Peptides against a protein of PDB entry 5CWW. Designs and how they scored, part 5

Target 1, 194 residues: chain A of PDB entry 5CWW
Amino acid sequence: VPKLQGPFDFDLNPEDEQDDEVELKDIYVIGEKPRVADLMRGEEEELEMMKEDQHNGLSLNIICLLSTSGQVKICLDIDGVEAQWLPPRSKNKRLFAPPPEPPSLLTFQTFDTLKPAEVTPDGWPMFSEDATSPYSFYVTHPAGITYISLTPWVFRLESELQSDSEAGTEFRIDLLAKGQGSERDRIFTQTRTQ

## One batch from the design tools (peptide; made by RFdiffusion4, then SolubleMPNN)

Design b1_p8_6_s1 (from b1_p8_6 with K8R)
Fold by OpenDDE base, seed 2:
Structure b1_p8_6_s1 (fold): chain B 194 residues (1-194), chain A 8 residues (1-8)
Amino acid sequence: as target 1 above (194 residues)
Amino acid sequence: NPVLEALR
């Protein structure tokens, strides 16, 4: 039986001064790049062909959070949260292990998909996947549809995470965090029928 | 920067 996980701590970007109680409406998870070498253990011939087509995605899970106001938070799972299972009933060892420290999610970026005039108190925006890219998705609201792409930074961040050289990594990651945000484009706006 | 501290 799957174990319920949480709570999660959020490490906010210093630009997000107020963790105002944001009412969340949806969550979208982009899993870490598959370790194809681990998945294809025993299929060595197919492994070579798949290495060329490996668009090396991010080695971290990405958690996208969507509020009633159409605010999107992009969070990185640095701790590597894995699926947990309830212990088998037969291990009655009540080892009072102290509760593990809650896993932390790093808030990488926050942005709005709605204009202030489009926000409604009963709004229920939702995520949907892009079939063409694992790092792109849509936010659907009654006011319109917004396309979002993480591709401007995801591959650059992965390059830094895989770098054997610590030299300048801090500076380059700081530039990623301060610089090129996610691509955001309003692809549809609902015409108010008068 | 918490991003930098968490990514080290």
Scores: peptide ipSAE 0.032, ipTM 0.745, DockQ to the pose 0.270
Fold by OpenDDE base, seed 1:
Structure b1_p8_6_s1 (fold): chain B 194 residues (1-194), chain A 8 residues (1-8)
Amino acid sequence: as target 1 above (194 residues)
Amino acid sequence: NPVLEALR
């Protein structure tokens, strides 16, 4: 049986002053890139071909959160939260281990997919995957459909995380975090027939 | 930037 995890602490970007209790409607998780080196142990030629694919993705899990208002929060899993399972019934409950500290998620970017006039109290926006890219997805709401892509920044962030050079890394990551880095395109808008 | 400190 899967273990319910949480609470999670959210380290907000200091520019996201809105401590607004965001009512979440959906969650979308983009898993970290597979460790090709660990999977391809003994297949050196295939390992080289997979290393040449400079676009293997981010070494961190990405957690996307969607609110009733159509706000998307992009969070990074810095702590490396793993899937947990309930222990089998037969082992002595360590009844008194203090609960582990809640894992933290880093809020990397926040943006809206709906106009203020499109927001409804009963709105239920949903994520859906893009079958063509693990770093692209859609937000569907009755008012419209928005395409989102993380590709403009995710590969650059990975390059910085894998760089041995500390020089300028701080500046480049700061630019990624402050930038309108995610692509957003409203591909469909529902016309209200008056 | 706390984002940068957490990514280091």
Scores: peptide ipSAE 0.033, ipTM 0.746, DockQ to the pose 0.212
Fold by OpenDDE base, seed 4:
Structure b1_p8_6_s1 (fold): chain B 194 residues (1-194), chain A 8 residues (1-8)
Amino acid sequence: as target 1 above (194 residues)
Amino acid sequence: NPVLEALR
């Protein structure tokens, strides 16, 4: 049985100085790229074939949060939060381990999918996956559907994380964080028939 | 940049 995880601490929430009241409606998790090199250790020929088919991905989990207002937060899991399972009923809980410190999530990007006039108090936006890419998804709201892609930055960030060169990494990541964020396209807008 | 500090 999966274990409930949390609370999570959010590091770097610069815009939330005003949004103490963000009501979350949905969560979307993009798992880290599989460590195929670790999984295929000893199968070098199969590893080479899989490297060509490996859609390069981020070595960090991505956690997307969606508010009632249609705001999306893209968070990076730097601590490497893994799926936890409830111990089998027969193992005595060690009663006295201090609760582990809550894992931290890094807020990488925040953006809106709705215009202020489209926001409704009863709005229930939802995530849905894109079958063509793990780094693309949709936000569906009664006012419309927005396509989102993380591809503009995910692969560049991964290249920096895998770089052995400390020189200029800080500058390049700063450019990524300040640069073009996620792609966002409103693919459908519901016309209110008057 | 705190993103950079967290990624180091």
Scores: peptide ipSAE 0.039, ipTM 0.757, DockQ to the pose 0.213
Fold by OpenDDE base, seed 5:
Structure b1_p8_6_s1 (fold): chain B 194 residues (1-194), chain A 8 residues (1-8)
Amino acid sequence: as target 1 above (194 residues)
Amino acid sequence: NPVLEALR
């Protein structure tokens, strides 16, 4: 049985100015690329071919959070949170282990998909996958549908994570974080029938 | 940059 994980701490969470409890409505997880090198141990030729497909994605899990207001938060799992299973009921609760430090998620980007006038208290926005790209998805709300793509930064971030050169990495990642964010396109807007 | 410190 999968173990419920959390709470998670959010590093670099912009102080949402209003202490108004951001009500989350949905979560979307983009799994890390498979570590092909660990799986293909002994097949060097196939490993080289799979490395040439440099578009294999990010080596970090991405966690997308969606609020009632249509705010999307893109978080990176830097700690590498692995799937945990409920231990078999071993009676030895180590009663005295300090609580493990909560895992942290790095807030990479926060943005809105709705205009303030489109936000409704009963709104239930949802994520939907894009079958054409693992790094693209849709946010569906009664007011409309927004396409989102992480492709403008995800592959560049992966290139920096795989770089053995620490020189200028800080500057390049700072440019990624401040630069061209995720692509956002409102593909559908619901006409209010009066 | 704390993003960079977290990615190191």
Scores: peptide ipSAE 0.038, ipTM 0.756, DockQ to the pose 0.226

Design b1_p8_8_s1 (from b1_p8_8, 3 letters changed)
Fold by OpenDDE base, seed 1:
Structure b1_p8_8_s1 (fold): chain B 194 residues (1-194), chain A 8 residues (1-8)
Amino acid sequence: as target 1 above (194 residues)
Amino acid sequence: SKKLAELA
């Protein structure tokens, strides 16, 4: 049985002041890129081809949160939260280790997928995957469907995380966070037939 | 991860 994890502390970017208690309706997780070097031990030719594929993804897990209002929060897992399972019923009560400090998530970006007039109290927006890209997904609401892509920043962020140069990294990451965010495209809008 | 944590 999977172990329930949380609560998570959110380190909000100070510019995203909307600390409003957001009622979450859905969660979407994009796993970190596999360490190809660890998986392909002995297949040097395939390893070289995969290293050349510059689209190796982000070395951090991405947690996307979706509210009733259609707000999306993109969070980065800096602490490296791992899946946990409940211990099998049979083994001895390991002494309650103090609950580990709650893991923190860094809020990287927040944006809306719905117009204010489209928001309903009983709205239930949902995430769905894009089969063509691990860093793209859809938000579906009765009012419409929005395509989202993280590709404009995710690969650039990875390049900064893997860079040996500490000089200017902070500035470049700050620029990424403040710059052109995720791609958003409303691909369908439900027309209210009056 | 450390670099992002330093920015937070």
Scores: peptide ipSAE 0.015, ipTM 0.680, DockQ to the pose 0.255
Fold by OpenDDE base, seed 3:
Structure b1_p8_8_s1 (fold): chain B 194 residues (1-194), chain A 8 residues (1-8)
Amino acid sequence: as target 1 above (194 residues)
Amino acid sequence: SKKLAELA
């Protein structure tokens, strides 16, 4: 049986003027890229083929949150939260394990998929995956469908994370966070029958 | 991960 995880602490971007009462409707998780080098021990030929795919993805899990208003929050899992299962009933709960520090998520980006006039109080927007890319997805709302891609920044961020040079990394990551955001494209809009 | 944590 899967263990309920959370609550998570959100390290908000200081520019995020989010109202304290955001109602979330959906969650979408993009898992970290597999450590191919660790998985392919002994299969050097297949490892070379996978290394040639320069787009292996991010070493961090990405957690996307979707509100009733169509707001998307992109969070990075820095702590490396793993799926947890309930321990078998027979192991005595260690009564005195210090409460684990709550896992933190870093808010990387926040953006809207709906115009203010499209927001409805009973709206239930949902995520759906893109079969062609792990870093692209759709937000579906009665008002329309929005395509989202994280590819403009994900691979650049990974390059910085894997860089052996610590010099200027903070500056480059800050520029990345403030610079080119996720791609957003409204692919469908519901015609209001007047 | 450590580099991002230092920025947070």
Scores: peptide ipSAE 0.015, ipTM 0.685, DockQ to the pose 0.287
Fold by OpenDDE base, seed 5:
Structure b1_p8_8_s1 (fold): chain B 194 residues (1-194), chain A 8 residues (1-8)
Amino acid sequence: as target 1 above (194 residues)
Amino acid sequence: SKKLAELA
């Protein structure tokens, strides 16, 4: 039986400190790429070919949050939160370990999918997957549908995470966070029949 | 992970 996890702390960009109580309506999780090395233990030749594929994805889980207003927050799981199961009845070792510090999610990017005039108090926007890419998805709202792709930054971020060079990494990641936003395209807009 | 934590 899966164990309920939480609470999570959100490390927000100081610019997003507007304590606007954002009502969340949906969550979309993109799991980390599998550790191919752990899965292909014994197939050394195929491992080398798969390491060259720079498009294998991010080694971190991505948590996307969607508000009533159509705001999307892209969060990164830096702590590596794993699925937890209830221990079998026999292993109730009361680990009197102090409750672990709550895991933190890093807010990487925040953006809107709706114009202010399109926001409705009863709006219930939802995520849906893109079958063509694990790092692309759609936001559906009564006002319209927005395509989102994380591909402009995901693979670059992975390259920095896998780099052995500590020199300049902070600077390059800061540039990624500030410069290369997710791709957004409004693919459908609902016409208000007057 | 440490590199991203330093940016937070």
Scores: peptide ipSAE 0.014, ipTM 0.669, DockQ to the pose 0.278
Fold by OpenDDE base, seed 2:
Structure b1_p8_8_s1 (fold): chain B 194 residues (1-194), chain A 8 residues (1-8)
Amino acid sequence: as target 1 above (194 residues)
Amino acid sequence: SKKLAELA
C-alpha cells in the first residue's frame, strides 16, 4: 500500500513575500529526467545521441502549487522524495525510529497568473499539461488561460547542478533564482459578457 | 541537489 507522504517544509526565497494563508487548489509535479545512462545501458550509440540533446531536463523533481488567487509557486525537490510503501504490519514492534525530519521543498519562484481584478474568492484554477514540453503547462481559471514555461531556467539550472566546478556555481544559481523567471503568456481571456 | 541544499 502506498504511504501518504508529508507534511513538507517549504524553504521560501528570501524575496518571497508570500502570505502564510494561501489556499491551494491544485498541485502539478514534473518528475526528474530519467537517468538516460541507466536506461540506455548497452546501447552506446543511442546514448551518445541522447547526450548531445541539450534538453535532457532537470535532475530534480519540480512541484508546482496553485492557489485560489491564481498564484503559482514553483518548488524544487532537493531531498529527492521517492514513492514510499507502508511497511508490512509485522508484529515485531520495531522501535519506531524517530520520524525522519520532514522533507523540504525549496521555493524557487512565485508569480501570479491573474490580475487583482480577476481574483475571486470562489475561484478554482487548475493545472494542465502541455503535450509539446514536459516543462510547460497551463493554468486554467474562469477569467482566462495562462501558458507557463520553465524552459528559460530549467536547463541552465541543470547545467550548474551537473558542473564539476564549484567555482561560481552558487553565484550563477543565485542569478538564476533572481533573474529570468518562468515564461508566462495569457493565451486566452474570458470576455465578461455584461 | 547538494549545491541547492547549500543555498537553502
Scores: peptide ipSAE 0.015, ipTM 0.684, DockQ to the pose 0.253

Design b1_p8_8_s2 (from b1_p8_8, 5 letters changed)
Fold by OpenDDE base, seed 3:
Structure b1_p8_8_s2 (fold): chain B 194 residues (1-194), chain A 8 residues (1-8)
Amino acid sequence: as target 1 above (194 residues)
Amino acid sequence: SSALAKLA
């Protein structure tokens, strides 16, 4: 049986004046890239072909949160949260393990998919995957559909995470977070028949 | 942001 996990601590950007009262409606998880090197142990030729695929995904899980207002929050799993299963009811509650520190999610980006006039209290926006890219998805709301792509920053971030040079990495990551955000495109808008 | 330093 899967174990319920959480709560998660959110390391919010201090500039995120976001009201603690944001009602979340959906969650979308993009898993970390598979450790191809570990999976292809012994198939060196296929490993080389996959390394040449410049589109090596992010080594971190990405957690996207969607509010009633159509706000999307992109979070990075820096602690490497894994699926947990309920241990078999073994009698020995190890009473004395210090409670594990709650896993932290780093808020990388927050943005809106709806205009203020499109927000409704009964709105139920939802995520859906893009079959063509693991780092692209859609937000569907009665007012319209928004395409989102994380590709402008994901591969650059991965390059920094894999760099052997510790010098300036923090600065470059900060520039990535402040620089080019996720691509957003409203692909459909519902015409209010007046 | 100090939080982004956790990625480095």
Scores: peptide ipSAE 0.038, ipTM 0.747, DockQ to the pose 0.561
Fold by OpenDDE base, seed 4:
Structure b1_p8_8_s2 (fold): chain B 194 residues (1-194), chain A 8 residues (1-8)
Amino acid sequence: as target 1 above (194 residues)
Amino acid sequence: SSALAKLA
């Protein structure tokens, strides 16, 4: 049985001043790129071939949160939270190690998919995957459908995370966070039939 | 700035 994880601490980007109580309606998780090197330990020849085919991806899990208002929050799992399973009910009162400090999610980006006039109290926007890209998805709301792609920044961020040089990394990541964020395109708008 | 430093 999968173990329920959390609570998660949300580290907000200091630019996200909107502490508005966000009612979440959906969650979309993009898993981290598998560490092929760890999976292929002992198969050096296959490792070299897989390094070439290593689909560019982020080494961090991405957690996307969607509110009733159509706000999307893109969070990064810095602590590397892995899937956990409930231990078999062994009778031994293993003193639960003090609960590890709650893992932190870093809010990387926040943006809206709906116009203010499209927001409804009973709105229930939902995520849906893009089968063509792991870093692209859709937000569907009765008012319309928005395509979102994280590709403008995700690969650049990965390059910084994999860099051996700590020099300037913080600055470059800051530029990524402040720069052109995720691609967002309204692909469908529902006509209000009067 | 401090949160982004956790990524570096």
Scores: peptide ipSAE 0.037, ipTM 0.741, DockQ to the pose 0.577
Fold by OpenDDE base, seed 2:
Parts: C-alpha cells; sequence; structure tokens
Structure b1_p8_8_s2 (fold): chain B 194 residues (1-194), chain A 8 residues (1-8)
C-alpha cells in the first residue's frame, strides 16, 4: 500500500522575502536523471554514446509549485525523497523510534508568470510538460501561456554536484542561485475582447 | 547561503 508522504519543510533562499500564505494550485515534478549505467546494463556501446551526451539531467528531483497568482517556486529535493510503502504490520512496532525529521525541499528560485493586472482571485493556473525537453514546461492561465526552461542552470548545477573538487563549489553554486535563473517566455497572451 | 551549503 502506498504511503502518504509529507509534510515537507521548505528551506527558503535567504533572498526570498517571506512568502505570505501562497495558495498552491498545481505541482510539477521533474524526476532525477535515470541512472543510465543501471538502465544500460549489458548495452556497453549505447552506454558510451550516452556518457558523451553532455546533457545528463540533474541528479536531484525538482519540485515546481504554482500558486493562484501565477507564482512559480522551483524547489530541489536534496534529501532524495523516494516512494514509500506502508510497512507490513510487523509485531515489533518500534513505537519508540523518534519520528524522522520531515524531508526538506530547497527553494532554488521563485518568479511570477503573470502581471499583477492579470492575477484573478479565482485563477487556476496549471503546469503542462514540454515534449521536447524534460527540463522545460508551460504554465497555462486564462490570461496567457508562459514557457519555462530550467536548462540555463540545471546542467551547470549537475556539473557542480558531480565535481570531485570541493574547492569553490559552494561559491559556484551560490553564483548559480543568484545568477541567470530559469528562462521565461510568454508565448501567448489572451486578448481581452472589450 | 545555509540552504545552498546543503548542496555543496
Amino acid sequence: as target 1 above (194 residues)
Amino acid sequence: SSALAKLA
């Protein structure tokens, strides 16, 4: 039986203002890169070709949260949250195990997809996938459609996570977080026929 | 900064 997970703690970027109570409307999850080495067991030739693809995805799950106002929050799963199942009713209920600390999500970036004048109280924006890239998606709202791509930072972040050099990694990750964020492009705007 | 230190 699948286990309900949560609550999750959110570690906010210190530069993010204390988000007022944001009403969430949708969630979009980008799973960690497949373990190509594990998937390609026995296919050595294909493994070599895929290792050369510099476009190995992020080794962390990405959790995108969307509010009524069209605010997108990009979170990273540092703890590596996995699907859980209810343990079989083992007689030895470790009744005394302290509850594990709730998993934390790291807020990497927060941004808006709507102009203030486009925000409606009854708005229900939604995520949709981009068939061409696992790290790109759309936010659809009655006011318009926004294309979002995480590609400006995701591959650089992965490069840092895979680096054996601890020297300067913190600095480079800090620059990534403060630097060029996700690409945003309003691809469609609904014309209000007056 | 403290949150990013968890990535490093």
Scores: peptide ipSAE 0.037, ipTM 0.741, DockQ to the pose 0.586
Fold by OpenDDE base, seed 5:
Structure b1_p8_8_s2 (fold): chain B 194 residues (1-194), chain A 8 residues (1-8)
Amino acid sequence: as target 1 above (194 residues)
Amino acid sequence: SSALAKLA
């Protein structure tokens, strides 16, 4: 039986000064790319072809959080949190191991999908998937629908994570985080019937 | 050290 995990600590980007308690309404998880090496065990030739595909995705899980105000937080699972199973009923409670430090999520980007005038206290925004891309999704709110794509940065970030050279990696990742970030497009706006 | 240093 899978074990419920949490709580998670959030490492906020220093630019996200919002100390305000944000009420969350929805969560959207993008799983890490499949470990091709584990799936293709015995097919070395096909493994090389799949490594050349620059669009295989990110090796980290992405956790998207959505607030009542339509704020989206994009978080990265740097620790590589794996599914935990309930221990078998066997007696070895390692009671004396210090509780492991809670896993942390890195807040990579925060942005709004609503204008201040569109925010309502009873709003219930929700995520929905894009069938055409694992790294694109929609935010639906009573005021409208926003398309979001992580593709502008996700593949570049993966390239940095897979690089053997540590030289300049920190600088390039900092540039990715400070860049234009995720694509956002309001595809529908609900007009108030006067 | 920025939280981003954990990615390097």
Scores: peptide ipSAE 0.037, ipTM 0.738, DockQ to the pose 0.532

Design b1_p8_8_s3 (from b1_p8_8, 4 letters changed)
Fold by OpenDDE base, seed 3:
Structure b1_p8_8_s3 (fold): chain B 194 residues (1-194), chain A 8 residues (1-8)
Amino acid sequence: as target 1 above (194 residues)
Amino acid sequence: ASALARLA
């Protein structure tokens, strides 16, 4: 049986005056790039074939949160949260280790997919995956559909995380965080029949 | 940015 995890602490940019009252409607998780090399230990020939097809993805999990207002929050799992399962009911009350510090999610970017006039109190925006890219997805709302891609920053971030050079890394990451974020494109807008 | 820099 899966163990209930959370709550997660959000490391929010202090400049994000995010209304603490944001009602979340959906969640979308992009898993970290599988360490295929570790999984395919001993199958070197198959590993080489899979490496060619390996989309060089991010080594961190990405957690996307969607509010009723169409706000998307892109969070990075910096602690490497893994799926946990309930231990088999052992009769022995093991001394509860002190509760581990709650895992933290780092808010990388927050943006809107709806115009203020499109926001409805009963809106049910939803995520859906893009079959063509693991780092692209759609937000569907009655007012329209928005395409989102994380590709403008994901691969650059991964390059910095894998870099052996500490020189200038902090500066480059700072530029990445302050630079152009995710791609957004409204691909469909519902015509309001007045 | 500082938190990300610590991961690199």
Scores: peptide ipSAE 0.077, ipTM 0.830, DockQ to the pose 0.787
Fold by OpenDDE base, seed 1:
Structure b1_p8_8_s3 (fold): chain B 194 residues (1-194), chain A 8 residues (1-8)
Amino acid sequence: as target 1 above (194 residues)
Amino acid sequence: ASALARLA
């Protein structure tokens, strides 16, 4: 049985204008790129082909959070949170272990998918995957559908994380964080029939 | 940005 994990601490980008109280309605997780080298041990030819794919993805897990108002938060798992399983019911639970420090998520970007007039108190927006890309997805709300892509920054971030040179890394990451973030495109808008 | 820079 999987263990429920949390709460998580959020390290927020100070440049993000965020409401103090956000009611979350959905979560979307993009897992880290597979360790191809570890998985393909013994198949050197296939390993070379997979290394040539420039789009292996990010080495960090990405957690996307969606609020009632259609606000999306893109968070990065910097601590490397792993799936946990409930221990088998063994008799000797040493009850007195201090609770572990909660893991932290880094808020990379926050943005809206709805106009203020489209927001409803009982809104129920949802994530859905894009079958064509692991780093693209949709937000569906009664008012419309928004396409989102993380591809403008995710591969650049990965290149910095894999860089052997510390020279200029902080500067390049700062530019990435302040630069144009995720792609957003409203692909459908529901016409209110009077 | 500073947190990400520490991971690189």
Scores: peptide ipSAE 0.070, ipTM 0.826, DockQ to the pose 0.808
Fold by OpenDDE base, seed 4:
Structure b1_p8_8_s3 (fold): chain B 194 residues (1-194), chain A 8 residues (1-8)
Amino acid sequence: as target 1 above (194 residues)
Amino acid sequence: ASALARLA
């Protein structure tokens, strides 16, 4: 049985003043790229083949949050939270180690998928995956469907995280954070039947 | 940006 994880602390960008009133309706998780080197330790020849097939991806988990208003928040798992399973019910006294500090999620980007006039109190937007790309997805709302892609920044961020050189890294990451961020495209708009 | 820079 999977273990319930959390609470998570959200490191919000101080520029996002609107965070206090966000009612979440959906969550979408993009898992980190597999550490093939760690999984295939001892099989160097297969490692090289799998590295070539390793779809470029981020070494951090991405947590996407969706509000009633169609606001999307892209968060990065900076602490490297791993999936946990409940230990088998052994009768032995749970030595409750002091609960570790809650892991933090870093808010990378926040944006809207709906126009103000499209927002409704009973709106229930949802995420759906893009089968063609692990870093792309859709937000579906009664008012319309928005395509979202993280590809404009995710691979560049990974390159910085894997860089052996600290020279210029801070500058390049700053440019990433200040850039246009994720791609958004409204692919469908529902016509209000009069 | 500063938080991300610490990860690299």
Scores: peptide ipSAE 0.072, ipTM 0.827, DockQ to the pose 0.810
Fold by OpenDDE base, seed 2:
Structure b1_p8_8_s3 (fold): chain B 194 residues (1-194), chain A 8 residues (1-8)
Amino acid sequence: as target 1 above (194 residues)
Amino acid sequence: ASALARLA
């Protein structure tokens, strides 16, 4: 039986303002890069072909949170949360094990998809996938549709995570964290019919 | 940034 996981703690970027209590409406998860080497175990010829086509996705899960106001929060799973199942009712309840610390999500970026005048109290924005890219998606709201892409930073971040050299890594990661971050483009705006 | 740097 699958186990319910959470709550998660959020580690905010020090440059982000304190999270006002934001009412969440949707969650979008981008899974970590599949371990092709593990999936293709025993198929060496196919492994070589797939390595060339693998756009090196991020080795971390990405969790996107969407509020009623159209605020998007991009979070990184730095703890490597895995699927869990309920333990069999074993008689030996380790009754005295301290509860494990809740897993943390690192808030990488927070941004708005709506102008203040477009925000409605009854708004229900939603995520939808981009069929052409695993690291791009859309936010749909009655006021409009916003395209979002994580590609400006995801591949660079993965490159740093896979680098054997510690030289300059901290500096480059700092630049990534402080940079423009995700691409945003309002692709559709609903005409306010007077 | 510091948290990410620890992962690299």
Scores: peptide ipSAE 0.071, ipTM 0.826, DockQ to the pose 0.780

